# Peptides against a protein of PDB entry 9GMZ, part 30

Target 1, 343 residues: chain A of PDB entry 9GMZ
Amino acid sequence: TGFPLELLTRPATERLAYFENYTVAHPRLKEVYEILMRTIAEPAGASFIFVYGASGVGKTTLRLRVEQKLTELALPKLESDRARVPVVGIEAIAPESRYFNWKEYYTRALITLEEPLIDHKFDYGVRGISRDNFGKINVESKVVAPALRRALENALIHRHPDVFFVDEAQHFGKVASGYKLQDQLDCLKSLANMTGILHCLLGTYELLTFRNLSGQLSRRSVDIHFRRYCADSPEDVQAFKSVLLTFQQHLPLAETPNLVDHWEYFYERTLGCIGTLKDWLKRVLSDALDREATTITLKDLQKRALSVAQCQKMFKEIQEGERQLSETEADVQNLRSALGLGA

## One batch from the design tools (peptide; made by RFdiffusion4, then SolubleMPNN)

Design b1_p10_1_s1 (from b1_p10_1, 5 letters changed)
Fold by OpenDDE base, seed 3:
Structure b1_p10_1_s1 (fold): chain B 343 residues (1-343), chain A 10 residues (1-10)
Amino acid sequence: as target 1 above (343 residues)
Amino acid sequence: MEMHDPLPLP
């Protein structure tokens, strides 16, 4: 089964949007999705979920799918409780300055919590936060970060989301020399504790540094490793090829390109990261549609591929993250053995 | 938005 053939007569924008919206439920995505959904349903006293993995592994896709599913599951209850938001998700922004911009973070979180067609105007108890005539939150420049935090705490308590997602959460770690990464974690921990809302931080392996800084967070956190596909695993190679075959059949082009025969080149330039693969194919599809091309060639792929230097950099970051996890697994095994627990 | 199972390899 491939894309709807009617798309071939549709505008390039609609053809591109089809592929952008197409999500392959590859084995690693399904596994992490099921673990995450179960953990959100039964947090067992956890205040945090950490989802970590390579850049471009598909964490944003995971988030969006969980947000959608939580919204769908909440719809029957939202008819009776119009104040409730089932889920909230934001992306953390890399600070332009040496310190994380908490004022911007709180403002974005408030805007995201209130963007739904929620007729219930809540008074945030903070002067200088208002809704415009379109229901959008406006935050006056005079509103200070502590006041925005209180407004966010009140909004989270009132809206009662099942989870608060923060994507690209490694950006909390980009603090200047002299600021403690611990202070950022303590701020997030305080927000979770004050609101009673489960926080899910999605990010790169840089999140492992956050996890290791607080033994107290470790007791209240669930860890989810979103692994890439590995070329040394025959099962992972088959899964990766199956994803290529699926994307091949769902590129809305007149002639189906042969992507599977180039699987090694796709693996070389994505490191087994399906998000990186999808984004590459989106760029190539966009170029093909702009040229009214009937198919995608290897030359078209090469034109939009990550450079070898980019892949080498990304691979070093992945290897360091995978190494840190492997060392942790070995430490757990050593501890179990020392406790007289079998391997 | 649906999640689609990957196609089996032939």
Scores: peptide ipSAE 0.416, ipTM 0.932, DockQ to the pose 0.912
Fold by OpenDDE base, seed 4:
Structure b1_p10_1_s1 (fold): chain B 343 residues (1-343), chain A 10 residues (1-10)
Amino acid sequence: as target 1 above (343 residues)
Amino acid sequence: MEMHDPLPLP
């Protein structure tokens, strides 16, 4: 029950890669994974899935594991349909400008859909989009955002992914003065409707603003809350400690560190977010491997911890998101009661 | 690449 001991004789890069690739199926990740996989398989006329939760809860890990599983499940069909892509996933970038860069978004989506491994060439119907000799997409600077959108619509229709993932999707909410967040949502709705492709938006609690702005999205969306572990729940504390125990056994070091005894400090600096925990341990492991250290100390952990000020800011953002969800749940119960739908 | 169940606490 631990890492392969042979790793202790391997290069630091292999030891770090082992830990990076090691995923703990903690209860919240497993629950959200099962819900998401089921919803993708049977969307029941949904055009959108919203996955929201704290920053660092593990949404990117969830996405990557779902992308992998969808690819594995599609392999038998991909042998017969060489044009198909089973899944596409992009990360929305925070705009450098005061407005969301749709040209960059469409370009990144096209590049991701059209990986060089796809033997089947597709005509985008847009001048200034080509493939190089290595199969990489080149988009000329003269190609405008509306043309890139049409190219993406055509590519999504032709490649027919089971889902289109957009990670860090709260960045769609970064609209310049004078544009409405509604216009961004209408653009995304139009893309999903024109292509018939299910969109999954993963992001922070800022995605709740998207949910509330469009009663029409609500009819065609599935919501998935990826919760953090809460210190006021004994079950959540036990789950968090179990994750710490698992990580300490899977750190490829000569001496197993005792992380579980420091669980309160780990909780204080991660707010119960397993992604934040894994990223922290990864940084500390990298430092330990660079020094050829036999173990990790509390001092090594402290050196790579988030500051108290960062944790306080993140905690306020979490509390506001959890509050908004609790109000929405109460409003649903009040609506049901008012409709005579008994509890 | 598989997901691993967390170890039970002793």
Scores: peptide ipSAE 0.402, ipTM 0.930, DockQ to the pose 0.867
Fold by OpenDDE base, seed 1:
Structure b1_p10_1_s1 (fold): chain B 343 residues (1-343), chain A 10 residues (1-10)
Amino acid sequence: as target 1 above (343 residues)
Amino acid sequence: MEMHDPLPLP
């Protein structure tokens, strides 16, 4: 099965949107999705979920799919509880300074939490927070971070989302000192505790450094490793080829390109990261549609590929993250052995 | 948005 053939007569924008909206439930995505959905449904006293993996592995796709599913599951309850928001998702911004901008974080969280599905006026008890005629929150510049925090706490309690997503959460770790990082962790922990809302932090392997700094967060956190596909695993290679075949059939072009025969080149330039693969194919598809091309060629792929230098950098970051996880697994085994527990 | 299972390799 492939794309709807009627798309070939549609504008380039619709053809591109079809591919953009097409998600392959590849084995690693499905696994992490199921674990994440189960953990959100049954947090078992956890206050945090950490989802970590390579850049471009598909964490944003995972988040969006979970957000969608939580929204769908909440629809029957939302009819009776018009104050409830099923899920909130924000991206953490890279700090411009050695300090995380909590004021910006709280402002963005409030804005996202109050997006237009909510007819119910909530008074945050904070002067300088208002709603426009479209229900969007406006925060005056005079509102200070502690007041925004209280507003967010009240909003989270009132809206009671099943989870609060923070994408690019490694940006919390980009601070000048370990002490300031601990204060940030304690701030997040306090927010989760005060609201009773489960927080899911998605990010790169830099989240491991963040996780390891707080033994108290570790006790109340669930870890989910979103792995890439590895070329040394025959099963992973088959899964990666199957994803290529699926994308090949779902590129809305007159002639189906042969992507599978070039799987090694796709692997070389994505490192087994399906998000990187999809973004690459999206760029190539856009170029092909702009040219009214019937298909895509290897030259078209090469034009939009990540450089070897970019891949080498990304691979070093992956190897360091995978190493840290392997060390953690060894530490668990050593701890078990030291406790007299069998390996 | 639906998630689609990968196609089996031939």
Scores: peptide ipSAE 0.408, ipTM 0.932, DockQ to the pose 0.917
Fold by OpenDDE base, seed 2:
Structure b1_p10_1_s1 (fold): chain B 343 residues (1-343), chain A 10 residues (1-10)
Amino acid sequence: as target 1 above (343 residues)
Amino acid sequence: MEMHDPLPLP
């Protein structure tokens, strides 16, 4: 089954939106999705979930799909509890300065929690936080970070989401000289503890450094490794080719491009990261639609590919992350062996 | 937004 053929007569915007919205439940995404959904449903006293993996592996797609599913599952309960928000998801912004902007983080989190459609105005007890006539939160510039934190704590308690998502969470690791990354982690830990809300931090392998700094969080966190596909695994190559086959059938073009025959080139320029692949194909599709092309050629792919230099940089970052995980696994095994627990 | 299983390779 391919895309709805009626899309060929639709505007380019609708055709592009179809592909953008099309998510392939590839094996690694499905596995991580099921683990994440189960962990959110049954956190077993965990306060944190860490989801780490390569840039472009599909963490944002995972988050959005989980957010959607949690919202769908909560709909019957939301009719009885109009104060409840089922899930909240934000992206951590890379600090423009040498330190993480907590004021901005708290402000964005509050704005995201308090969508205009939420009935029952909550009084945050903080001067300079108001709602407009549309129910949108306005935070005055004079409101300080500690006051915004209290407002967020109160909002999270009142709205009681099943999980609080923070995408690009490696940005918490960007601390100024003299600040400890531990202080950022302790701040998040305190927020989770004060609210009783499960936090899910999604990020690159840089999140591992953040995760490893707090031996106390290790006892109250679940780790989920979102792996890329590896070319040295026949099963991973088959899964990657199957994703290519699926995408080629779901590109709303008059002629189905043969992406599968170019799988090695796609692998070379995505490093087995399906998010990177989808974003690449989206850019190429957009270009094809703009020129009313019937198909996508290898030349069209090459125009929008990541450069070899970009891929080499990304690959080094991936290898370092995978190495750190492998060393951690080996260290755990060595610890188990040293404890007499066996393999 | 539905997730779709990947197509089997021929």
Scores: peptide ipSAE 0.411, ipTM 0.932, DockQ to the pose 0.899

Design b1_p10_1_s2 (from b1_p10_1, 4 letters changed)
Fold by OpenDDE base, seed 1:
Structure b1_p10_1_s2 (fold): chain B 343 residues (1-343), chain A 10 residues (1-10)
Amino acid sequence: as target 1 above (343 residues)
Amino acid sequence: MPMHDPLPLP
């Protein structure tokens, strides 16, 4: 089973879009997806979900798939409740200053929350927030962060999403002092508490710092580790090869490239991160389609590969994150042992 | 769009 052969006669844009939209339900994605969906359905008093893992592991793909599923599940209820939004997802921006831009965060959250099928004008009780003819939110420059927060609180209460996603959430931690980071965490905690909306923060292993800084957040958080595939695990290697085989069959090219035979090279340049693999193959496919090529060669792959220096940097960041998790697991075991609880 | 199960290795 492969791509629809009719794609070979279709425009390059459609062929690329097919591959872009094609998601492999690889074992770790499926596992994390199931855990995340279950946790959203039954948060058990949690206010936060932390999804952490390597850059390019597939966190954005996970988010988008969960958003799609939550939307699908909400459709029957949305017919009766036209005010409801099933899910809201934003990306946190890296701060240009030593301070997180809360005004920008609240503005983006409001805009995103109001983008769907909402004929119903909601009054946010804030002057300088308006809607255009398409329902898009316009925020005047004079509107201050505390007013935008109140508007977002009111919007979240009114729209009542099942979850609020924040992608690249490690950017909350990129502040000059631990005190300012605590204030930011307290701000997020207050937003979740005031709205009753579950927040899911997705990001790199830098999110582990949030778990350690707030003993109150840790009590109301669920942690989900989105692991990469490891070359020292035979099962992980087989899963990675199976993903390569699947992508190989779903590249809309006249001649099926042999990706599986090059699995070690793919592993070397992705570190077992399927998002990095997908993005790499997308770039190579785009180049092949632009040339009207019948297949992809090793030279085509090499042209778009991450450099060894990039891979070495990414690998160090992964190793540090995996180390911190291993230490945390050991600390839990030590705590259990010290409490007289069996391992 | 659906998620697709990975193909079994031969």
Scores: peptide ipSAE 0.349, ipTM 0.919, DockQ to the pose 0.897
Fold by OpenDDE base, seed 4:
Structure b1_p10_1_s2 (fold): chain B 343 residues (1-343), chain A 10 residues (1-10)
Amino acid sequence: as target 1 above (343 residues)
Amino acid sequence: MPMHDPLPLP
């Protein structure tokens, strides 16, 4: 079944919102979702989960779907515990300066954790943090990063989320000259240990640098690789074509476009990343709705495609990440063989 | 909103 045909008589904003909210449970997303949900339910003493994969593979979609599911599962308990937040998610921002802005990170985390829908007021124990008349947190400019950290630690302990999500977590790797990436990891590790809250870092293959820097983090971390679809795998090609077929049936247009016949072009410009595909189709749909078009054409797709130069850059970053993982897998096999455990 | 299983290829 395709989109509800009644959408064809609805405003462009409603038609676009339908497609934006439509999520295909493609095999890789479903696999990673099940692993992540299971790991959050039974962390087995882990303090960190690392979810890494290509840019545009669908990590933000994964996060949002897990946040939704954790919220739905917590609803019966939230009626009795009005202080509890089931899940908190933040996106790490690329610093404007050569160093990660911890003050901004802590402020954004506090604001996200303390949404106005939480009736139970909490004292942060920090002067210069207040709520306005709308329940929104206000942080005075004079509040320093160590005080904001203590406020976040107290808020995380009080709200007790099942997981703290940090999307685009590779931005923690943006360290000023003379600082070590290790110091950023030790800071995050300390926050997780002090609060007892499980942290899930989602990001690009740049997160592999974090995995390798701390032998202590590796003992308390679970790794989840969110793979792209590969053109050299017949199964992956079939899964990618099935996603294209699903999206073409759920584009709220009068005439269903044939996306599947152009699967090679879609693969060339997405590198097998479903998030990149969805974002591309969203841009093309928006343009089509603005023109009151009945369908989308190959020319419409070409107008909003990533350039060949962008795809080449992204592909090099993917190949380097996949190479680093393959080397790590080989090192594990070599270690097992050297220990006499067999290959 | 739920996630939707992808349509099988014909």
Scores: peptide ipSAE 0.345, ipTM 0.917, DockQ to the pose 0.891
Fold by OpenDDE base, seed 2:
Structure b1_p10_1_s2 (fold): chain B 343 residues (1-343), chain A 10 residues (1-10)
Amino acid sequence: as target 1 above (343 residues)
Amino acid sequence: MPMHDPLPLP
């Protein structure tokens, strides 16, 4: 089954929105989704979940789908508990300065937590935090980071989300010497401990540095590796081709493009990352719709592809992350063997 | 919106 044929008579914006909202439950996404959902339901004393993988593997798609599902599951309880928020999701911004802006982080988290539709006004106990007539939170510039932290702690306790998501969480690390990174992790750990709210950090393989720096976080964290598809695995190649087949059937064009025949080129320019693939196809679809084209050609794909230089850079970053994980897995096996635990 | 299982290869 392909896209609804009625879309061919619809505006380009509606056709593009259909494809944007279309999510393929590819094997790695489904696996990580099920692990993440189970871990959120039964954290077993964990305070953190780390979801790490290549840039463009689909971590943001994973987050958004989990947020949607948690919201759907919470609806019956939200009728009785109008103060509750089922989930909070923020994206960490890369700091413009050499210092992570905690004031901005707390402000964004608080704004995201306090959605205008929440009728129950909470007194944050902090002067300079208010709601407007639309229920939107306003934070005055004079409010300092420690006060915003207390407001966020109180809000998280009161709203009691099942999880607090931080996407692009590697941005906590980009500016810090190892010590400053530890201080940031200790700050997040303190927030999780003070609120009792499970935190899920999603990011690149740079999150592995967080795992290695905090031997205390390792005891209270669940690690989830969101793997890319590898061309040296026949099963991974088959899964990747199946995703291409699915996307080609769900591109709202008059003529179905043959993406599967070009699978090697798609693999070369995505490194087996389905998020990168979807974003590429979205750009190409947008260009095709703007031209009122009946299909997508190889030339259209080439126009919006990542450059070979970009792919080479991304591949080096992936190989380094995969190497660090393989070394960590080997270290765990060596530790188990040294403990007399079978491999 | 639901997630969709990928189509089997022919």
Scores: peptide ipSAE 0.345, ipTM 0.919, DockQ to the pose 0.894
Fold by OpenDDE base, seed 3:
Structure b1_p10_1_s2 (fold): chain B 343 residues (1-343), chain A 10 residues (1-10)
Amino acid sequence: as target 1 above (343 residues)
Amino acid sequence: MPMHDPLPLP
């Protein structure tokens, strides 16, 4: 099955939007999705979920799919409880300054909690937070971070989301010289404890530093490793090729490009990360549509590929993250052996 | 939109 052929007569924007919205349920995404959905349904006293993996592995896609599914599952209850939000998801912004901007974080979280399904006005008890005539939250510049935090705590308690997602959560680790990453973790832990809301932090392998800093967080966290596909695994190579075949059939072009025959080049420039692959193909598709091209060529792919230098940098970051996890697995095995637990 | 299972390789 390929894309709807009627798309070939549609505007470039609609053709691009089709591919952008097309999600392949590749084995690693499906596995992590099932684990995450189960953990959200039965957190078993966990306050945090950490989802970590390579940049471009597909964490944002995972988040958006879980948000969609939680919303769909909640719809029957939302008709009776108009105050409830089933899920809230934000992206943590890289600080322009040497420290994480908590005021901006709380403001974005509040805005996200209040768009657009909820006509139910909540009084935040904070002066300088208002709704405009369109129901959008306006936060006056005079509102200080502690007041925004209290407003967010009250909003999270009132809206009762099943989970609060923070994407790109490694940005909490970007602290000024002299600030402790521990203070950021304690702030998040306090927010989760005060609200009773499960927090899911999605990010790069830099999130592993968060796990190591707080032995108390480790007892109340579930860890989910979103792995890339590895070229040394025949099964992973087969899965990666299957994803290429699927994208090949779902590029809304007059002539189906042969992506599968170039799988090694796609692997070289994505490191087995499906998000990176999709983003690359989106850029190439956009260029092809702008030129009214009938297909995508290898030259078109090369024009939008990550450089070898970029891939080498990303690969070093991946290898360091995978190494840290492998050492942790070895430590667990050593502990089990020392406890007289079998392998 | 739904998630789609990958196509089997021929």
Scores: peptide ipSAE 0.353, ipTM 0.920, DockQ to the pose 0.893; fails the geometry check

